Peptides against a protein of PDB entry 4N3Y. Designs and how they scored, part 78

Target 1, 83 residues: chain A of PDB entry 4N3Y
Amino acid sequence: ETRDQVKKLQLMLRQANDQLEKTMKDKQELEDFIKQSSEDSSHQISALVLRAQASEILLEELQQGLSQAKRDVQEQMAVLMQS

## One batch from the design tools (peptide; made by RFdiffusion4, then SolubleMPNN)

Design b2_p22_1_s1 (from b2_p22_1, 10 letters changed)
Fold by OpenDDE base, seed 5:
Structure b2_p22_1_s1 (fold): chain B 83 residues (1-83), chain C 83 residues (1-83), chain A 22 residues (1-22)
Amino acid sequence: as target 1 above (83 residues)
Amino acid sequence: as target 1 above (83 residues)
Amino acid sequence: MIEEILEKIEQTFRELEERLRA
């Protein structure tokens, strides 16, 4: 009886060890995944920020262009009115 | 000539305005996308963190179980040796 | 007529600027 109990416990111990090993591996994979995902997101966000900045520059250029165009139209209108 | 120039400038102004409108829309969409993406990533990371924590708890339980099992085996072995 | 057009464009531009700030 006792001998059988020991054998059973040995088996249980081996099984538990296997589970531990598996869980440790899973944990490591999860941590790696989190790290990688975070880095990927960071890079993506950075790229998008740069894109947004480029768009902002374009907006400013357009605004300036519009202002100039408006002035030019007004100037030409004045000339036309005087003619 | 001057009249034609005015008309041309009016067209240019309208075109520039259209481009401005488009660019502003694109910018807004980009900002919204960035915000949404960031929020999604944040939520995902949080969920993964919780998962990792759960795994850690499980690991601790397994470790404790292993320790106990080891002790049990040793105890039973001692009994067997004495018998 | 041109003045009216300019006013409309100016109004549109202002509206766009408000959207940009929002």
Scores: peptide ipSAE 0.023, ipTM 0.414, DockQ to the pose 0.008
Fold by OpenDDE base, seed 3:
Structure b2_p22_1_s1 (fold): chain B 83 residues (1-83), chain C 83 residues (1-83), chain A 22 residues (1-22)
Amino acid sequence: as target 1 above (83 residues)
Amino acid sequence: as target 1 above (83 residues)
Amino acid sequence: MIEEILEKIEQTFRELEERLRA
């Protein structure tokens, strides 16, 4: 019966429209999440890189200081043993 | 007094070595964290991109289906009104 | 190479401490 068929199609159309609107919203949320996640990750990695660079500088200074301290201790030990 | 000076320098050297070892460990942990964070972020973003692409395909299919359904309903309504 | 340097420094430091205690 044609009238019943039309009503069935109208229901199907409404359901399809509801699903379309829902999926459009979900897609937008995913795009927003990707953008935010990428931005946050970029900032975090940048901060960690800067910290690693600061640590690298400190390591170099400590290595130089340790070498100098070793030489100073050896020199003072030599003076002590000579006296 | 030389002996006291030597002992002081030995303490300073030990402290410097301790700090160096600690900083080396911290640097390594930061590098590991950067690598892990970058890897995790890359995987997460890739997964979200794939999900967004799947949603895009579904949206296109739903839009086409909605347009077709609208036309089908209109055609059936025309048939009903003509009979 | 840093680990090797640290090992050598620690070895030398221990030797100096032993000499100082003697």
Scores: peptide ipSAE 0.022, ipTM 0.414, DockQ to the pose 0.007
Fold by OpenDDE base, seed 1:
Formats: sequence, C-alpha cells, structure tokens
Structure b2_p22_1_s1 (fold): chain B 83 residues (1-83), chain C 83 residues (1-83), chain A 22 residues (1-22)
Amino acid sequence: as target 1 above (83 residues)
Amino acid sequence: as target 1 above (83 residues)
Amino acid sequence: MIEEILEKIEQTFRELEERLRA
C-alpha cells in the first residue's frame, strides 16, 4: 500500500541521513588526524635536525682537538728525539 | 717526563678519534632516521588522504540518495493525499 | 713506532673526513 511505501521511504530517509552524519564525522576526524600527524612529524623532524646540528658542532670541535693533539704529539716527539 | 707526555697525548689522540667515530655514526643514524621518518609520514598521510577522498565520494552519493529519497517520499505522500 | 701510530691515526682521520663530506 502507499501508506506502507511512505513509511518505508521515511525509514530509508532516516537511515540515509544517519549514514551521512556518520560519514561526515569520519571525514572530519580523518582531516584532523592528517593535520595533527603532519604537525607532530614536523616537530619531531625539527628536533632531530637540531640534534644533528649539535652533533655537527661537536664533530668540528673534535676535529680541531684531534688536529691539535696530533701537533702536540709531534712536538713532544721532536723534543724526545733531541734530548 | 717527555716520554710520559707523549704517551698521554697518544691516549688523548686515540680517545678523540674514538669520539669522532662515534659522533659521526650518531650523525649518520640521525640523518637516516629523519629521512625514514619523513618518508613514512608522507606515505601515511597519503593513505589517509585517499581514505578521506573515498569518504567524500560516499558523502556525495549519500547526498544524492537522500535528495532522491526525499523527492520520492513527497511524491508518494501526494498520491496518498489524493487517493 | 710512534710514527707508525700517528700515521694510522692520521689515515683513520682522513677516512672519517671523507665519510663526513660524502
């Protein structure tokens, strides 16, 4: 009957609306997650870059120290050989 | 004594070299980690974007279906009222 | 003896420097 058809369509309409709301929520959550994930990754990468830069500074200091130590050893060896 | 000084400097030189090697390794590991992390994040974000796009397609379909259902209900109601 | 040690250290240092540049 037409009456039954109307009721069936009303149910379908409600179900479709519920699915629409759910999907819209899911989409929003995904967008938020993408944004947050990107920001978190960016911050993490930045921190790692800073740490790498600190290591680079230390390497330069060690290189200088090593060069100086080499020179000092050579000087002391010269003194030893001449004594 | 000069001899003792030379030995001390040799030790310092070895220690400096060891530290240099360690720091260089650490730097390389950090660079590799940054690269891998960035690539992993990029792939993850891409996957999430694709999922979001799928949701968008579904939303469009649901919206169309909802509109059609609404029209169908209205038509059936008109028939009911006229019968 | 000491010269040999210094040469080995210097060689290692050079190798490390090359790796650092690469």
Scores: peptide ipSAE 0.023, ipTM 0.425, DockQ to the pose 0.032
Fold by OpenDDE base, seed 4:
Structure b2_p22_1_s1 (fold): chain B 83 residues (1-83), chain C 83 residues (1-83), chain A 22 residues (1-22)
Amino acid sequence: as target 1 above (83 residues)
Amino acid sequence: as target 1 above (83 residues)
Amino acid sequence: MIEEILEKIEQTFRELEERLRA
């Protein structure tokens, strides 16, 4: 009868609503995860970039030091040869 | 003497060169790591985005189904009340 | 001998510079 049909539809509606609620929750969790993962990766990459930049600065300083050392050695060698 | 001074400078130059080489290697490794990490994160995020989009599609379908089911129940209830 | 050592150091330095620029 119609009453039984209504009850069946009400059950189906309740089940669908439960599934919808679950899916909404899952979607929200995924969005939050994506956001957090992206931020974490961004921070990690930024930190690594800073470290690389520090290494680059050191390289430049070492290059300057090596150039000076080379000049100093050459100067001392010249003095030695003239002595 | 000058000879000893030259030898000292040569040692210093060698040590500086070794440090320079090490720093260059470390810098390269960091750059490679940053690149790989960024690519991996990008791929992971893209996959998660696709999953979230699939969930969104399902949500939309469920919402449409629920709306229809609600209308069906209301229609059947109206028939029942008139019977 | 000192000149040879200096030349080797200079060569190494040049190689490092090339790698850095590449």
Scores: peptide ipSAE 0.022, ipTM 0.423, DockQ to the pose 0.008

Design b2_p22_1_s2 (from b2_p22_1, 14 letters changed)
Fold by OpenDDE base, seed 5:
Structure b2_p22_1_s2 (fold): chain B 83 residues (1-83), chain C 83 residues (1-83), chain A 22 residues (1-22)
Amino acid sequence: as target 1 above (83 residues)
Amino acid sequence: as target 1 above (83 residues)
Amino acid sequence: SIEQILAEIEQTFRELEARLAA
């Protein structure tokens, strides 16, 4: 019967709409998650990069100090040997 | 005494070297962490992007189906009204 | 009744269209 067919289609339509709404919501949530995750990761990585750069500066300073100390020791050794 | 001065400088040199080695290790660990973190995030985000794309495809299919269903229902309604 | 069923169907369409447009 046509009436029954219409009712069936009506149900199918409602079900399809429900699924559509659900999927739209899920998609939006995924996109929001991706955005948030990306931002969080970016910020964290940036902070870590800055820390690494600070370490690099410290390393350079230590290397310079070490070189100077070595020279100083050598000079003192020379004086000692001559005394 | 020069001898004492040399000994002091030797100690300072050793300490500086120890600090240098420590800092070098820390820096390397940070860089490794950044690398690993970046790779992990990249892979995860890529997977999420694929999922989002799949959702988009599903949405399009659902929209098409819904449109078709609407047309079908309207046709059935017309038949019903004419019967 | 047939009339009521048709009205429900029309209402369903209106709701769907509104949601799709939102």
Scores: peptide ipSAE 0.029, ipTM 0.442, DockQ to the pose 0.030
Fold by OpenDDE base, seed 2:
Structure b2_p22_1_s2 (fold): chain B 83 residues (1-83), chain C 83 residues (1-83), chain A 22 residues (1-22)
Amino acid sequence: as target 1 above (83 residues)
Amino acid sequence: as target 1 above (83 residues)
Amino acid sequence: SIEQILAEIEQTFRELEARLAA
């Protein structure tokens, strides 16, 4: 009967709505997770980059100091050899 | 004595070299970590994006199905009311 | 009534669509 068909279709419509809501929720959760994950990763990487940059500065300072020390030693050696 | 000064400076130079090597190693480790972390995060995000896109497709299909179901129910109701 | 039930279902769908669009 038509009435029975209508009732069946109404049930199907309700089921479809339920699935739609579930899928919407799942999608939103995934998007939220991606957003949060991206932000966290970005912050972590930024922090590590800063640390690496600090090490770079230290390296440059050490290289300069080493070069100077080398020159100083050479100068003292020259004096020693001349004496 | 100059000789003693030279020996002192030689020691300082060796120490500076040791520190330089250590710092270089540390910097390299940080860079490697950043690289690996970035790649891993990128892959994870990409996978999640694909999953979200799949959910989007499902949503669209559900919306279309729901709309069709609605129309079908309305048609059946019209028939019922006319009978 | 069937008409009322259908209206309620349609309303639910509209709300879902609005949420999706937001």
Scores: peptide ipSAE 0.026, ipTM 0.452, DockQ to the pose 0.031
Fold by OpenDDE base, seed 3:
Structure b2_p22_1_s2 (fold): chain B 83 residues (1-83), chain C 83 residues (1-83), chain A 22 residues (1-22)
Amino acid sequence: as target 1 above (83 residues)
Amino acid sequence: as target 1 above (83 residues)
Amino acid sequence: SIEQILAEIEQTFRELEARLAA
């Protein structure tokens, strides 16, 4: 009878609404997670990039220093041999 | 004396070389970490974006279904009251 | 290359050490 049909539809509607609410929550949580994870990764990567750049600068300086030191040693070795 | 000077320079050169090697290794490890972390994060975020999009589609469908169901219930309630 | 430079430096160092030890 019609009354039973209405009750059935009400149940279906309630179930659908529950699914809607659940899915809305899940979607929001996913979006929040994406945002947070992306920001965290971005900051971490940026920091590491800066560290890498600092290392690059240091490497250049060390290389120059080593080259100079090598030349100095060679020069003084020559002096030693001549003395 | 000159010999002592050369020995001093050799020590300095060795120390500088050690630092250079160490820094080179550290830099490479940082670059590798950046690359790997960036790729991992990118893939993870992309996957989550797709999941979020799927949820969006489902939400739209559910909303439409709920609206229709509500109308159907209302219609049948009217029929019930008239019968 | 940096690796080659380092190798050369190390070799030079070894040679100098040998000379100083003599």
Scores: peptide ipSAE 0.030, ipTM 0.445, DockQ to the pose 0.006; fails the geometry check
Fold by OpenDDE base, seed 1:
Structure b2_p22_1_s2 (fold): chain B 83 residues (1-83), chain C 83 residues (1-83), chain A 22 residues (1-22)
Amino acid sequence: as target 1 above (83 residues)
Amino acid sequence: as target 1 above (83 residues)
Amino acid sequence: SIEQILAEIEQTFRELEARLAA
């Protein structure tokens, strides 16, 4: 009878709504995860970039120091040979 | 004597150079890591975005289906009351 | 003096090493 068909459709509607709500929740969780993942990666990469920059500064200083030290050694060698 | 001092400086220079080379290697590894990390994160986030988009499509379809189902139930209820 | 110059050079190396260790 039609009454039974209506009840069946009402049940199907409730079930579909439950599925919709679950899917909405899943989507929200996915979006939140993406946001958090992006922020975490951004922070980590930024920190690593700063670390790399610090390393670059140190490298430049070491290169300068080594060049000067080499020159100093050469000059001392010259003095030694002249003495 | 000066000769011994020069030899000492030569040793120090070699040691400093070794340290420089090691630091250069470390910096390179850091840069490579940053690059790889960025690429991995980019790929992962892109995949997750696509997944979210698929979820969005499903949600829209479900919403449409639910709206139609609700209308169908209402129409059947009306038929029931008229019969 | 040569000794003073050498001492200064050694100090420079020590400073560089300290920076590397930091």
Scores: peptide ipSAE 0.033, ipTM 0.433, DockQ to the pose 0.007

Design b2_p22_1_s3 (from b2_p22_1, 10 letters changed)
Fold by OpenDDE base, seed 1:
Structure b2_p22_1_s3 (fold): chain B 83 residues (1-83), chain C 83 residues (1-83), chain A 22 residues (1-22)
Amino acid sequence: as target 1 above (83 residues)
Amino acid sequence: as target 1 above (83 residues)
Amino acid sequence: MVEEILRKIEQTFRELEERLRA
């Protein structure tokens, strides 16, 4: 009986150790994934922000161009009416 | 000539307007995408953190169990050697 | 006719400018 008890306990110990190692590995993988995901998201967002910034610059240029076009049209219309 | 000039200016104005509207739409889409991406990433990371936290709790339980099992094995071995 | 075209153009520009500000 005692011999069997020892063997049973040894098995339980091995099983517990296996579960512990598995859980430790899983935890580490999750932490690594979180870190990588966060970094990837950060870089992606940064890239998108830069693209949005470029669009903003283009919009400002278009606004300026549009304002100039408006002035040009008004000038040409004035010339037309006088001729 | 003046008539042609007016038509040309009208075309240019329409083209400029089209480009402006397109750019405004693109900018808005990018901003929306950034917002959505950020929120999605945040939720994903939060979920992973919770999972990692659960794993930590399990690890602590397993560690305690393992320590107890080790003590039990040692005790049983001592009994065996004495018998 | 020309004045009407000019007014329409000016209106278009104003609308675009307001949209850009928003």
Scores: peptide ipSAE 0.032, ipTM 0.423, DockQ to the pose 0.055
Fold by OpenDDE base, seed 3:
Structure b2_p22_1_s3 (fold): chain B 83 residues (1-83), chain C 83 residues (1-83), chain A 22 residues (1-22)
Amino acid sequence: as target 1 above (83 residues)
Amino acid sequence: as target 1 above (83 residues)
Amino acid sequence: MVEEILRKIEQTFRELEERLRA
């Protein structure tokens, strides 16, 4: 009976050790994935922010250009109608 | 000559307006993408952090269990050898 | 506000084009 109990405990200990090693590996993989995912998303967001800022600058320039173009067209129309 | 200049300016104004509308649309799409990407990555990282924390707790429990199991096996072996 | 300004510009420009064609 005692021998059987020792054999059972040895099996349980080996199973616990196997599960421990597996869980340690899984934990490390999750930490690596979090790190990589965080870096990738940070880079992507930074790139999109820069691109949006470039579009904002272009938008402002185009708004100014459109206003000036409208004024120029109106001025040229006035010259045309006066001549 | 003046009429030709007015026609040219009208074309330039239409082209500028087309580009302005396109740029405004592109800017809005980029802002929407940044917002969605930020929310998605934040949710993903949060989920992985919680999962890693759960693994950490399990790892600690398994380490304690392994130490106790080792002690139990040693104690049972001592009892066996004494009987 | 930007959309409203653009609509007004487009409307004015269309009116100018109509006057030019006349």
Scores: peptide ipSAE 0.021, ipTM 0.411, DockQ to the pose 0.007
Fold by OpenDDE base, seed 4:
Structure b2_p22_1_s3 (fold): chain B 83 residues (1-83), chain C 83 residues (1-83), chain A 22 residues (1-22)
Amino acid sequence: as target 1 above (83 residues)
Amino acid sequence: as target 1 above (83 residues)
Amino acid sequence: MVEEILRKIEQTFRELEERLRA
């Protein structure tokens, strides 16, 4: 009967709609997670980069100091050898 | 005395050198960590993107099916009302 | 003795510089 067919199709439509709604929510959650994860990773990496840069600056300063110290030692050694 | 000054400077140079070496190692570790972390994050994000895309495909299929079902129900309803 | 120490320090310094540049 046509009436029975209509009822059956209405049920199928309801079920499909429920599934669609669920999947839409899941997709949205996934997209939100991706966005948040990406932002978090980006921030972490940026922070680490800054830390690395700070270390690099320190290395340069230490290198300069070490070079100066070396020169000073050499000068003193020269004086010592001449005395 | 010059000798004492030389010894002092040598000690300072040794200490500076040790600090420099340590800092260089720390920098290298940091760079390695940044690289690895970035790669790991990239892989994870890529995997999540693929998953999201799969969900998107499913949504499209469900939407198409739902639209068809709706049309079928409407047709059957029209027949019923005419009978 | 002092000269030897100085040479060793200089050698270490050069090695570190090479690593830094690499």
Scores: peptide ipSAE 0.036, ipTM 0.423, DockQ to the pose 0.031
Fold by OpenDDE base, seed 2:
Structure b2_p22_1_s3 (fold): chain B 83 residues (1-83), chain C 83 residues (1-83), chain A 22 residues (1-22)
Amino acid sequence: as target 1 above (83 residues)
Amino acid sequence: as target 1 above (83 residues)
Amino acid sequence: MVEEILRKIEQTFRELEERLRA
């Protein structure tokens, strides 16, 4: 009967709407996750970059110190040779 | 005595050099880690974006289906009223 | 650690210079 068919279709429509709402929710969650992941990654990479920069500074200081030490040793050796 | 002092300084210089080399290695490892982390993050985010796009497509299909279903229900109701 | 080594080196250099001048 036509009436029964209408009721059936109405049920299907409700089911479809429920699925649509669920999908919309899922999409939103996914977008939120992407955003969060991106932010976390960005922050992590930034932190690592800063750490690398600190290492670079240390390297430069060590190189400078080593160069000075080398010169000092050479000077002392020269003094020894003169003595 | 002076000779012994020079030898001592030479040893210290070698030690300093060893530490310098270690630091250089550490820096390289850090840079490599940053690169790897960045690549991994980029790939992950790209994958998530693709998934989001798939969800968007599904949403559009569901919306179209829902609209059609609604029209069908309305048509059936009209038929019922005429019967 | 390296900083400490450098400090020791500098200290040793100073001591050496003092002894050489004496």
Scores: peptide ipSAE 0.026, ipTM 0.397, DockQ to the pose 0.006

Design b2_p22_1_s4 (from b2_p22_1, 16 letters changed)
Fold by OpenDDE base, seed 2:
Structure b2_p22_1_s4 (fold): chain B 83 residues (1-83), chain C 83 residues (1-83), chain A 22 residues (1-22)
Amino acid sequence: as target 1 above (83 residues)
Amino acid sequence: as target 1 above (83 residues)
Amino acid sequence: MVQEILQQIQQIFQQLEAQLAA
């Protein structure tokens, strides 16, 4: 009787430990997922930012070009009207 | 002849302007996308972090409970073995 | 006495299991 009770308690303790270990594993998996997700998002955002910066440079160049073109057109129109 | 040349230049200027406006629009769309993506990612990460924190609290409670249970079981086992 | 002790121990584990289920 006593021996059986002792064994029962030992089993219960092992079961509790198993549940704890499972919870620890689940927590670790969640943390790993968060870490990976965060890194992936960071890389994506960085890439998109770089692309936006490239577009910004192009925009500035186009603005400069357009301004110059406008001036050139105006000059040529003046010449043409005087001819 | 002169009139035709003027009209040609005006057309070229309009085309350049259209290209600039298109580029500006594309840049704006990219920026909007980045902003939205970043916000979405941030919210997701925050939610996951909170979940991880909840799991951590649970884990700590389980560890405490298990430790106490182990001690209690050991005490009771000792009593049983002495009976 | 022994039976009461076992019941108390079982309650401890039941509480732990409830926490795990939450």
Scores: peptide ipSAE 0.038, ipTM 0.408, DockQ to the pose 0.125
Fold by OpenDDE base, seed 3:
Structure b2_p22_1_s4 (fold): chain B 83 residues (1-83), chain C 83 residues (1-83), chain A 22 residues (1-22)
Amino acid sequence: as target 1 above (83 residues)
Amino acid sequence: as target 1 above (83 residues)
Amino acid sequence: MVQEILQQIQQIFQQLEAQLAA
């Protein structure tokens, strides 16, 4: 009968609505997660890049210092040998 | 004396060398970490974006279905009331 | 290349130390 058909349709509609609401929620949560994850990663990577750059600068300075020290040692050794 | 100076310089040079080696290693590790982290994050985000897109498509389909179902129920109710 | 240079430096240190010990 028509009444039974209506009841069936109402149930189906409620179920569909529940699925819709769930899907909407899940979608939103995924979007939020993506946003947060991306931001976190971006900041982390940027910080690490800065650290790497600082290390690079230090490396260059140390290399220069090492070269100079080597020369100084060699010079002092020469003096020693001549003394 | 000169000999003592040389010994001092040698120590300084060794210390500088140690620092240099350490810095080089640390820099490389940082670069490796950045690369790996970036790649991992990129893949993760891409995957999540795809999931979000799939959810969006499903959402749209459900919305359309819901609208149609609503109309169908309304039509059946009208028939029932007229019967 | 840097690694090679470092190795060379280390060798120089060894030589200098040997000379100072002589």
Scores: peptide ipSAE 0.033, ipTM 0.423, DockQ to the pose 0.006
Fold by OpenDDE base, seed 1:
Structure b2_p22_1_s4 (fold): chain B 83 residues (1-83), chain C 83 residues (1-83), chain A 22 residues (1-22)
Amino acid sequence: as target 1 above (83 residues)
Amino acid sequence: as target 1 above (83 residues)
Amino acid sequence: MVQEILQQIQQIFQQLEAQLAA
């Protein structure tokens, strides 16, 4: 009777230990994944920010060019109006 | 002469405008994407953290169970050894 | 006619500049 109970508990202990080890591994994998996901997102966001900044520079250059073109058009218009 | 210059400037203006509009759209899309990416990452990370916490709770329960089982086995072994 | 074209071009520039300023 007691012998059987001990053997039963030994089995239960082994089963519980296996499940515990598996759960510990699962938790660690989740933590690793969270870290990796965060790092990947951070890198991607940084890259996208840089691209946005490049676009901003282009916009500023285009704005300057357009302003100059406007001035040139105004100058030519003035010449035409004087003729 | 002036006519030709005006036509040239009109073409340049159209080209510049097209490029400007495209660039503005690209910039906006990048900003939107960054925002969306950040939100998606935040949500995913939060969900994963919750899962990790659930695993932690399970781990604690299993550890408690294992400790109890170990004590039970030890008790029964003691009984057996006394017999 | 040329003068009108120049005025139209000028208006387009003004619109673009307004968009850029926003």
Scores: peptide ipSAE 0.070, ipTM 0.441, DockQ to the pose 0.055
Fold by OpenDDE base, seed 5:
Structure b2_p22_1_s4 (fold): chain B 83 residues (1-83), chain C 83 residues (1-83), chain A 22 residues (1-22)
Amino acid sequence: as target 1 above (83 residues)
Amino acid sequence: as target 1 above (83 residues)
Amino acid sequence: MVQEILQQIQQIFQQLEAQLAA
C-alpha cells in the first residue's frame, strides 16, 4: 500500500541524511588532516634547511682550516729541506 | 726528530681531509633527503587534495539526492492525504 | 674531532718553530 511506501521512503530519507552528515564530517576531518600535515611538513623542512645551512658553514670553516694546515705543513717541509 | 713530527703532521692532515670528505658527503645526503622528502610530501598532499575534491562531489550528489527524496516523500504524503 | 686535530697540528707547528728557533 501507499502508506507502506511512504514509510519506506521516510526511512530511506533518514538513512540518506545520516550518510550525508557522516560524509560531511569525514570531509572536514580530511581537510583538517591536510592542513595539519602541511604545517608539520613545512616546519620539518624548515628545520632541516637550517641544519643544512649550519652544516654548510661548518664545511667552509673546515675547508679554510684544511687549507691553512696544508700551507703550514708545506712551510715546515721547506724548513726541513733547508736545515 | 723534526722528520718524525712532519710525518705526524702529514697523518693529521690526511685525517682532517677524511673528516672533511665525510662531512661533505653527509651534507649532500641531507640535501638529497630534503629534496626527496619535499617531493614525497607534495605528491601525498596532491593525492589527498584530489580525494577531498572527490568527497566534495559525493557530498553534492548526496545533497541533491536528499532534496529529491524529500520532495518525493512530500508528494507521496500529499497523495496519501488525498486518497 | 676535526677541530681537535687542527689544534694538535697547531701545537706541533709551535713546537717545530720553537725547535727551529733554538
Scores: peptide ipSAE 0.049, ipTM 0.421, DockQ to the pose 0.006

